# Peptides against a protein of PDB entry 8BZL: the designs that were tried, part 107

Target 1, 228 residues: chain A of PDB entry 8BZL
Amino acid sequence: SYDRAITVFSPDGHLFQVEYAQEAVKKGSTAVGVRGRDIVVLGVEKKSVAKLQDERTVRKICALDDNVCMAFAGLTADARIVINRARVECQSHRLTVEDPVTVEYITRYIASLKQRYTQSNGRRPFGISALIVGFDFDGTPRLYQTDPSGTYHAWKANAIGRGAKSVREFLEKNYTDEAIETDDLTIKLVIKALLEVVQSGGKNIELAVMRRDQSLKILNPEEIEKYV
Target 2, 242 residues: chain B of PDB entry 8BZL
Amino acid sequence: SRRYDSRTTIFSPEGRLYQVEYAMEAIGHAGTCLGILANDGVLLAAERRNIHKLLDEVFFSEKIYKLNEDMACSVAGITSDANVLTNELRLIAQRYLLQYQEPIPCEQLVTALCDIKQAYTQFGGKRPFGVSLLYIGWDKHYGFQLYQSDPSGNYGGWKATCIGNNSAAAVSMLKQDYKEGEMTLKSALALAIKVLNKTMDVSKLSAEKVEIATLTRENGKTVIRVLKQKEVEQLIKKHEEE

## One batch from the design tools (peptide; aimed at target 1 A24 S29, target 2 R16 E21)

Design b1_p27_1_s2 (made by RFdiffusion4, then SolubleMPNN; from b1_p27_1, 13 letters changed)
Fold by OpenDDE base, seed 2:
Structure b1_p27_1_s2 (fold): chain B 228 residues (1-228), chain C 242 residues (1-242), chain A 27 residues (1-27)
Amino acid sequence: as target 1 above (228 residues)
Amino acid sequence: as target 2 above (242 residues)
Amino acid sequence: FDEELRKVMEEAKKNPEKVPEYESIYE
């Protein structure tokens, strides 16, 4: 049954379903990640939460473990599956290896999962990209990106979603050692980057900060306004 | 475009899942279902479209299903798909109860079904379920809760929401009239009638065409009650007098 | 009722351009 061959090569060597999944990512709201000296920051464009929606159930940034968090862009339901699998792996690693995962390890796990869905018969690719940030046991801050293809790379700064191009262009121009010299400056850089694509200022931005040996902190709107 | 309408849900060149969108479009033509969260309870109100005179009144509800002692749901979409999903919800809830000797938390039940829905959008040989659900429930973690899920496997918590026919208009009306922190179950019932009266494609709202269920807490127990026709008539009458 | 919904789905398949994009499925 040809219905099993969802992701196949085109005559010119393209995997169209993977490319189209990348287009699905672009339909998601913008997310940005920046690695500072001793801090990692995730910023996301808040979709106008419907006035009647419970904010608790609308999360674009989530913890995978105490030392790792993730933001995504693309299909929300797909993201939930990936997040759950990653969380289970983080706990399994702690149980079997007796240490938390490295950021690279869990990124590779997620990437491998995505890649399998590009090669498995009867499965479409995941329609999500992810920014994965955290700290390794040695205290090194890390930022990784994954895409629907299952590729991953380490970054100093990156963006995903509908405004990613503009945000990346901004970061390419403005990411310097001076710009990330302090935690506050790093946070400001993320906010400024998001403001390239987000309308109405800090009210439409969600920021998450992770410092060495600290848990993920989601900033409230008032805290964000202090940086704007 | 036709190449992306196969039974297997695949991405369009623009990154769209057409099969999911088609399912959602179909749901937009289904009977209206409302959910409203109050301080002292939560309710579902659903349009009855299939009023067959020969249907046995013994049906607890056409569109509202009790899932367990602490949860109920309402469905908009394909009836056969709804039956499958509601049965699965009951099974999941029962398995959890047997395993942990406590009722399943509301959100966990919702997410379990949503994972199934998502799977039907990603795995070959499957089509999306043509069903959206509203869930009402109580648990010790979050108290009274209202959730909505769609064919994509996405879900969200709500203070008030609507699925089915004229859902966008209903949501707009709910946004205008819903007062956060001041919503009683009584006021929620009145609001439900008000919104249904405006959103249902009927000249006059009648009790025969509306199902309402409330979920409350009495003496430390959850009570799920489907309103009797007479009670619904009284609510409609009260609305007509205001 | 199910038949009506099926008809809607079939019409949507024929005219995908008339089906609105549902933004709720993306985040």
Scores: peptide ipSAE 0.346, ipTM 0.764, DockQ to the pose 0.833
OpenDDE base, seeds 1, 3, 4, 5: peptide ipSAE 0.331, 0.300, 0.311, 0.293; ipTM 0.771, 0.745, 0.749, 0.742; seeds 3, 4, 5 fail the geometry check

Design b1_p27_1_s3 (made by RFdiffusion4, then SolubleMPNN; from b1_p27_1, 15 letters changed)
Fold by OpenDDE base, seed 1:
Structure b1_p27_1_s3 (fold): chain B 228 residues (1-228), chain C 242 residues (1-242), chain A 27 residues (1-27)
Amino acid sequence: as target 1 above (228 residues)
Amino acid sequence: as target 2 above (242 residues)
Amino acid sequence: FDAELEKVREEAEKNPEKVKAYEEIYL
């Protein structure tokens, strides 16, 4: 069968290993990203961490640099490889160009990495999608999404993983200029969007907030409950 | 070129990596390994299966490996794969020490091996390692630590966990009996014996079938100690009396 | 070896219910 070969075209023009990698992404928990006026927000569904598991080792949101963070859905180990390479590139850019990466630049780097793994013989695609958010040096908030194919686009809001369809449908209806008028409203929009698919309210949500000229802040459960 | 393609771990139509799942299933048939984090130390307890009368070498530990002065691991799965991975862990730790003149942080050592495991799930011509590991360690950053890694290259930190045969039942028992913040090494040892007694497919738990290692801090130094058979026997006896 | 792997894959695809799902590898 053509689908059993490493990322080859089927007779009908499909890259089955890429499509199947997209199915692997759907096995991940939901992540949502929203671009506000002067804020970017990532929200994720917390997997029910086993009672005896260290929560620090189960992170769906990570910093790539001081001005960029990423949420992913799909294979955890694949995500670690992408994150590490992205971090190295961010540091390399600072050393060579003397400025932090733009959110678009690092997104394109990640996308190119993913694409190479779809075209290189003897490699399977990465089983992850990512939401990449941050601020450019000029203070412009950005949100990008990447998939296993290496495709990327800029978004106002988007979702990945399980329940992403329902979350996107919610965002399509509720993302307005009024809904993102303030930082607090933007955070509230992310929470409401996640609550479409997450049971038991704010306890199962993790939120990361990056404001203009501020570092990444992970909200604690008490801070999240204020927006619910 | 074409021969490498058939040997690569690939996605199923449902987005599953069957070779990784099969490797994890194979580990379920291996001897049980437990890890428990306490306030004053961390321990590994492992089932010893290879009790052959003809074994010439009295191995103090069959399944527990010292990695460096501050870390040890236990392994469940394919013995040959385990030997390769434990050797690689030692090499990584030693190279780090030589380069930085300080011991490798526990999580960094775990991550380095997990990146190797992940690569064996993504690159052509390779199969996943049929091995899960429990890691115990101490470092200046996080103190006492317990980690678990699997064939996918995923890892996590734990207060207590189990790999190998009957691991799901063991984890359930650990969840019931583990008291967060109140776990001493002494109570952890008792809990390890309790769980092994229920999860090992043996009529009677014996000291010859159980390996236990503890990692503690004494006078600002890490001490990794494999319990003597007499000490394990005393723990078993105490459990039988309760 | 390649033929053996192919058979194993075919068996898994035909009988996915015989393969225990390990969801912990996804996040």
Scores: peptide ipSAE 0.332, ipTM 0.769, DockQ to the pose 0.398
OpenDDE base, seeds 2, 3, 4, 5: peptide ipSAE 0.046, 0.284, 0.042, 0.312; ipTM 0.537, 0.735, 0.653, 0.728; seed 4 fails the geometry check

Design b1_p27_1_s4 (made by RFdiffusion4, then SolubleMPNN; from b1_p27_1, 11 letters changed)
Fold by OpenDDE base, seed 4:
Structure b1_p27_1_s4 (fold): chain B 228 residues (1-228), chain C 242 residues (1-242), chain A 27 residues (1-27)
Amino acid sequence: as target 1 above (228 residues)
Amino acid sequence: as target 2 above (242 residues)
Amino acid sequence: FDEKLREVFEEAEKNPEEVPEYEGIYE
């Protein structure tokens, strides 16, 4: 069967391994991204599974560069490979072009990497979607999503992973100019969106905030509770 | 060419990597390995299944391997795969030392191997390694550390964890009995014996069936020590008296 | 051996309940 081969076209023109990789993403924890006026916010569902696990090693939100961060849903090990390659590219760009990457540039790089793994013999697709947020050098906040196929789009707000449908429906109803008027309101919007699918409130949420001309800040649980 | 493509780990229609899950299931039937982080050290405890009287005395351990002066690991799963991965860990650590003139940080060594594991789940002609590892180590960045890695190439840091046979039950027991901030190496050793006694499919725990290694700091140096059989016997005896 | 692995994979695909789902890899 064509679906049991490496990524090949079916008679109907489908890339089954890419579609199936998208199903792997839906098994991942929910991630949410929102672009505010002068802020970008990423929120991720924490699986509270292991009291004995070192929280430092469980990061679903990571910096790619000083001006760009990423959240992912799907295969954690696959994500690590993508993150590492993206970080190398960000550093290379700084050295060769003497400017930090734009959020679009690094998204396109990641998307191209994913696409190559859909076309190369002897490779399966990456089982991850990513939300990539940050600021361009002009201070414009950006949010992009990429999927296993290597497609990417710019968003005002979006979600990936298990609860993505419910979160997107919430965001479609509640994302207004008023809802993102301030940084605090934007953060609150992300938390409220995650609470649609996350049980037990703020303790199961990881939240990252990047403000204009500031570094990525991971909020502690106490800081998150202030917005709930 | 086509024969190699059939070995590639691919997604199911449901988005599952069955070959990775199967490898993890196979590890579930392997001998139990425990890791426990304490304030003053870290330990590995492993079930020894191959007690053959005709085997030459293993100088160090059957299931616990020294990686460098600051790190050791234990393995659950396919022995041949374990040997390959253990060798790779040593090579990675040595290459780092040669390149940077300092020992590799613990997490970097774990990550480097996990990237290899991940590659065996994504590239054609490869199968996942049927091996999970526990890593113990010390570095100047994070002090004493315990890590676990699986066939997917995923890893995490732990205060206490278990791999192999009855690992889920062992983890549950560790969650109940592990006292954060109060765990001494002595208490960790006692906890390891307690958990192994309950999780090993043996009528009576014996020192011959258990390997224990400790990693401590003495005079600013890392000391990796495999406990002598007599020391393990004493730990078992103490547990039986409680 | 390749055929056997393929059969195992095909059987696993047909009977997903026989292969325990390890959610931790799909985070």
Scores: peptide ipSAE 0.229, ipTM 0.700, DockQ to the pose 0.400
OpenDDE base, seeds 1, 2, 3, 5: peptide ipSAE 0.220, 0.217, 0.211, 0.211; ipTM 0.680, 0.694, 0.690, 0.687

Design b1_p27_2 (made by RFdiffusion4)
Pose (drawn by RFdiffusion4):
Structure b1_p27_2 (pose): chain A 225 residues (1-47, 50-199, 201-228), chain B 238 residues (1-200, 205-242), chain P 27 residues (1-27); non-standard residues A62 YCM
Amino acid sequence: SYDRAITVFSPDGHLFQVEYAQEAVKKGSTAVGVRGRDIVVLGVEKKAKLQDERTVRKICALDDNVCMAFAGLTADARIVINRARVECQSHRLTVEDPVTVEYITRYIASLKQRYTQSNGRRPFGISALIVGFDFDGTPRLYQTDPSGTYHAWKANAIGRGAKSVREFLEKNYTDEAIETDDLTIKLVIKALLEVVQGGKNIELAVMRRDQSLKILNPEEIEKYV
Amino acid sequence: SRRYDSRTTIFSPEGRLYQVEYAMEAIGHAGTCLGILANDGVLLAAERRNIHKLLDEVFFSEKIYKLNEDMACSVAGITSDANVLTNELRLIAQRYLLQYQEPIPCEQLVTALCDIKQAYTQFGGKRPFGVSLLYIGWDKHYGFQLYQSDPSGNYGGWKATCIGNNSAAAVSMLKQDYKEGEMTLKSALALAIKVLNKTMLSAEKVEIATLTRENGKTVIRVLKQKEVEQLIKKHEEE
Amino acid sequence: SEDEERAAELKTLSAELPDHYAEAMFD
């Protein structure tokens, strides 16, 4: 089989294929995640008439208690999502507990890191925001990128214009903003309206403590706008 | 040998997949192919690129392929690659029927093939398939459905779409004329002739298939030349 | 050197193709 080393070091210690994978992420639609007190919210920018909206979604459930949003190559994302879904079931089988948000994040990150050091393969061209709750009810938000690095965040953005949205969230992520569920959803819509020039072209989802993923209707989003 | 390896599965500096983009260029030079969803069925309209006089026409169709009892598809791009992929689609549909004893839902069949296409872009060092497919079908979950896939493995559901030559002009005509939720098969047939009229008119130059439900059973039929010649006459009056 | 030359070639070849092909991979 094909064994060419695709990800290699360059002078100065750069891994060019990884950096190029990060450029693929920037070409992706904006995704925003905010961790609230008892709620986590994900929002995504949408690119069309005659298209079935159900089929092209950027927010996916990995397990009953974990879901994710992504930016970048949509085909690579389907592969990573299905790999994570299989791992969530393997964990329930072996440990008899649902996966922690951190566990599945570590798994997705290590999968991505393997694709930066394996022969015959290019890196995954996606970043992911992963949200959910732990056994003790603690809300979580993690980010993964193509290098395999992962971190926890109070709030974050990925994809096109992520830098601007991040700077907005830095100034606006306060206790008042995450005091209630309605204000937590509102902060995500405001963060997206910063780069979407829009309001009717946004998808949003909410996850509450042990209540599973709820995707908001267009009529419910129009009320906030 | 590293010297002769064209490195078909690597990123460009901008995060682009060149072979995938070049493959999409090949599809844009293929015969026009469009699909339209209606309340009582789904249709595929295709430009025949085999319009030579000395051709025999031995099959019931040239560009439209039955995948299983409830599904059909059409292709744009490299014909040989399309043969490999359509054979694989039939195998996936039969593997699912064997396992679950029920027909494969349409989206599950599209996802399964797209995973194969995505793998060719990430590892193996091979050129990708130069094929875009339109899928039409019916399942107990979502009823009548239309899907499109491209060489990278991306797919989407559509009420109407077009692939191949002049597809951008065709998508424009569909946005203007398609009445969302009010389309019947007869009106969708009329719109298909209208769209092919601009982007290309003769019955020998077109191929039309319809998918409908009759007595709880799916019917996939290629329209005879007589029915197509009558549809062409009915439009010229407009 | 060879990897940098190949990257430069791919950037040039990609610039010759329509942008909507690149956009289709991401959306």

Design b1_p27_2_s1 (made by RFdiffusion4, then SolubleMPNN; from b1_p27_2, 16 letters changed)
Fold by OpenDDE base, seed 1:
Structure b1_p27_2_s1 (fold): chain B 228 residues (1-228), chain C 242 residues (1-242), chain A 27 residues (1-27)
Amino acid sequence: as target 1 above (228 residues)
Amino acid sequence: as target 2 above (242 residues)
Amino acid sequence: SEDEAFAKELAEKVSKLPEEYADRLYY
């Protein structure tokens, strides 16, 4: 059966391992990204941390560089590999080009990495999608999404993971220029979008905010509750 | 019947990695290993199953391995896979020390091995390692630490956890009895004995069937000590009296 | 075939796997 081989084309032109990797992404908790005017926001559904687990080691949002952060959905171990490769590339770029990466550049790098794993014999696709946000050196806020196939696009807002459909439907309806007029409204939009799929309100949400010319800030639960 | 589950680690139609899940199942049949983090130290407690009379007495620990001066681990799963991974941990730690002239941070060592484990789930012609590990350590960044890793290459930090046989029951007991912020090494040792007594399928817990190692700090140095049989006997006796 | 019998046995075993195994892999 063609569906059981390494990533190969089926007779009808499907790459089943890529499609199945997309199903792996749907097993991940929801992540949402929104580009505001002068802000980018990532929101994620927190995985229920076991009572005795250290929360420090359970992260869905990570910095790739000072100007770029990423949220993922899908296989945690696969995500770590992609994150590490992206971080190395960000540092390499700073050393060789003497400027930080653009958000598009690092997204394209990640996408190319994923694509190679869909075409190389003896490798399965990465079971992750990612939302990549940040600021270019010129101060332009960016949001990109990439999937297991290695495709990527720029977005105003998007979502990945188990609740992505519902969150996207909400964003399609509620993402307006008025809804992102201020940083606070943009944050509120992300929270409202996540609340479409996240139970128990703000306690199960993690938010990362990057403002123009500012470092990544992870909001604490008390800060999140102010927007709920 | 679909053969995707029996081949190289590939995604099922539902997005599952069955070979990784099967490796986890294999670990469920291994001897129980516990890790408990305390305020003044961290411990590993492991079931010793291979009590063969012909085993050389020089073997101090079957399940607990010193990795460097600041870290140790316990293993549950396929012995040959465990030997490969524990050797790799030692090599990674040694290379880091030689390169940077300082001990490798605990989480970095765990992550380095987890990247290897992950690769064996993604590259063709490889199978997942049939091994879970508990790591105990101390470093200047986070102090005393306990980590768990599985065949997927995922890991997490823990205050207390269990791998191997009856691990779910052990974790439930740990959740009930672990007092956050109040755990001393002495209390952790008592808790370890309590949990092992419940999770090991033995009529009576004996010191010959239990390995315990503690990691403490004395005079600014890490001390990794495997408890003597007499010390374990005393812990068991104390538990039986309570 | 022996392969089909084995595959059927595996399918039955998969149905008995704890859901927690899969849950540990994804975030």
Scores: peptide ipSAE 0.339, ipTM 0.783, DockQ to the pose 0.374
OpenDDE base, seeds 2, 3, 4, 5: peptide ipSAE 0.336, 0.342, 0.074, 0.158; ipTM 0.776, 0.775, 0.666, 0.644; seed 3 fails the geometry check

Design b1_p27_2_s2 (made by RFdiffusion4, then SolubleMPNN; from b1_p27_2, 17 letters changed)
Fold by OpenDDE base, seed 5:
Structure b1_p27_2_s2 (fold): chain B 228 residues (1-228), chain C 242 residues (1-242), chain A 27 residues (1-27)
Amino acid sequence: as target 1 above (228 residues)
Amino acid sequence: as target 2 above (242 residues)
Amino acid sequence: SEEEKFLEELKEKTSKLPEEYSDALYY
């Protein structure tokens, strides 16, 4: 029965539910990822947290494993499902292969999960894009993006969410070898990119930094202000 | 026309989940529920709408449910959906206790239910639950906690919040009167009465129309107590004298 | 398409809802 098919081709070959899921991503706050030489940086526009809301329960950036982090844009609840599945896979890989996942591997896993939700009867696509960053075991920094369709690509820098177009335009102009020559410059590049779309400066930005052989560090507001 | 109303929750051209938004609207018509976190406890206050003399007193609370020894919740929305979700919460908590021989952490219980809610927004042949919940609890990780969850499967921690009828106005009042770090359970109870008096569509607040539960720690144990009608009357009276 | 008409109808009906409902879903 046609009633069970959520994602179907239009007569002109479009998957409307996938396209509409991409529109859902644009309702999310902006996230940016930049790959430096020996650093990966995620920057996000903070959601306005209500005065009485606990900020610890509002997360746009999360660790998938010790060597991999992701930021998302779009449906918060959908993101939680993807994050949890990815975390389980990272742990499973460590147990079975005795090594941490590569950033590409976990990206491909997430992408495959998303793709299945575009093709399976009785499932809508995930309303999220993700920036996945980390280090491979060889110490190579990686940045990947996934979208609701289950496509994925490697990037030097990219952005997702509401302000993604403006941020990408900025990065296309300003991402140079000189701009990422140091960790501090790379962080500064991310902040500058976010400031294209974020009002009121550093107080509305969250930054996560992963360096080679180091755990994810979320910068506090005072640390962010040093780069502004 | 009618064939589309039965469709799975799908994205609109603008990327919206209309069925989830409609579920949220349905919750807006439900009785008001408040949660307030204090330094020495946490409380739920809920509007009781179904005051029938023929209701068997065995129903200790219409809207407040004990989940385990360390957690309770309040519900706004469709009663049948609420019953399903509260039962699931109890089952999740019990399974965790059996598996790990310790109580489930508060946020983990909330998250587990939220994953179920989310699934009902993504899988075919299902509709969103027309229910928002407030959760109160204590655990060794974060102490006293207050959470809110909605039909989307989204959740957040709160110092104070409101769901149901006039929730926006209630939240505004809570923002004005809530003093961070200075909130005692006593002051939280007074604040709950103040907010309910202004947000409930009643001419006069009465103890029969309000359910209040407190969660405290006594001698290293969690105590969940539903206030007696006389205690609620005293709180209302005190508010009227101020 | 019949689906597009339905989605347009839903859009019109949903436009009457508080924007806060939609905003709460996204980050």
Scores: peptide ipSAE 0.364, ipTM 0.766, DockQ to the pose 0.682
OpenDDE base, seeds 1, 2, 3, 4: peptide ipSAE 0.347, 0.363, 0.360, 0.264; ipTM 0.763, 0.792, 0.784, 0.732

Design b1_p27_2_s3 (made by RFdiffusion4, then SolubleMPNN; from b1_p27_2, 18 letters changed)
Fold by OpenDDE base, seed 5:
Structure b1_p27_2_s3 (fold): chain B 228 residues (1-228), chain C 242 residues (1-242), chain A 27 residues (1-27)
Amino acid sequence: as target 1 above (228 residues)
Amino acid sequence: as target 2 above (242 residues)
Amino acid sequence: SEDLEFLKKLAEEVSKLPQSYADSLYY
């Protein structure tokens, strides 16, 4: 009975609920991730916060652990569930393995979680894509992307959300070894990529930077304006 | 179609959750609830639609619920769904208190309920709750707080906001009159009356049709108080004289 | 599929709702 199976194959082999979850991702604001030499940068289009809304409760970039952070695009409430599950797994890994997770490990965990929601009766797919960035214990910077299907891949640079196509096209043209030669140049690349789709410049951008052996830093608006 | 109401919340071809949007529409037909954050307190003001003289006044309020010693909420939407969610909030708060021997932080209580709301949008055989909530509270981390949550399991912190009937118009009025950093509880009460007078579908605002609760700090303790009808009458009268 | 027709019919009904409802769900 179709009534019991949320995600079923169409006669032509499509998983419509997974495809429609990808459309939910496109309704999210743009997020971009770039891997530099010794830096990872997440940039996001800020949602217009209502004048009386508290900005602290509107987050698109979240820490998963000290060495890993994530940006998402799509359903905000779905993202919170994934983030919370990932945080628990990061802590569990530290307790059981006595080391922080690798960026690949936590990405695979998130991907597996998403995939299970595409096969389980009575569960719809998560309406989110995620960019997961961080450093492995050996100091290697990593960038991964996950989608609603539970697929994941490693990237040098990628984008998700409404403007992702235009941002990816920009990154394909402008991501060079020279463009990521320094931390500042890598940050500038992310800002330039976001400016392809974000109106009104640096005021509508949020940036998170993780450098080797450093904690996640969210840049303030004044710091962002210095790169514009 | 009757068949849609029985189906699990699924994505549309455009990536929309129609059942969540329909739940939001249902809330739009509910009585208006306002929340306003002040420097010295936070308040909820709610429209009372069921004015039955035979209702036992023992009800703390129709739409405002005390959750614990440090938090209260107001509800807009399906009454039965609201009762389930308010009971769950009390249980979550009590479990936390028993486990940690301290009150649950306001945002953690809101988030815990929002995770339940989200689950009812993702799991089969469930429908979204037809309820939005305003939460007022105090904790040692952020002081006085106001939150709003919707059927999706989304939430946000606010200085002032509105849910239910004419909420968009109320929010617009709040944006015009709310002075950041200068809002006293007294001014917030006056603002609540002003907004309700314009947004409630009534010819004249009366104290019997309005419930107001304030949350303040006195001698290092949270005090949650529902205003007496006479106090609400005085606020309305003052507004009519201005 | 009967489900696709159903979703199309729903889309027509939802088009009457404020766009702010849908927009609030996403970031």
Scores: peptide ipSAE 0.353, ipTM 0.755, DockQ to the pose 0.612
OpenDDE base, seeds 1, 2, 3, 4: peptide ipSAE 0.332, 0.332, 0.327, 0.343; ipTM 0.743, 0.742, 0.738, 0.752; seed 2 fails the geometry check

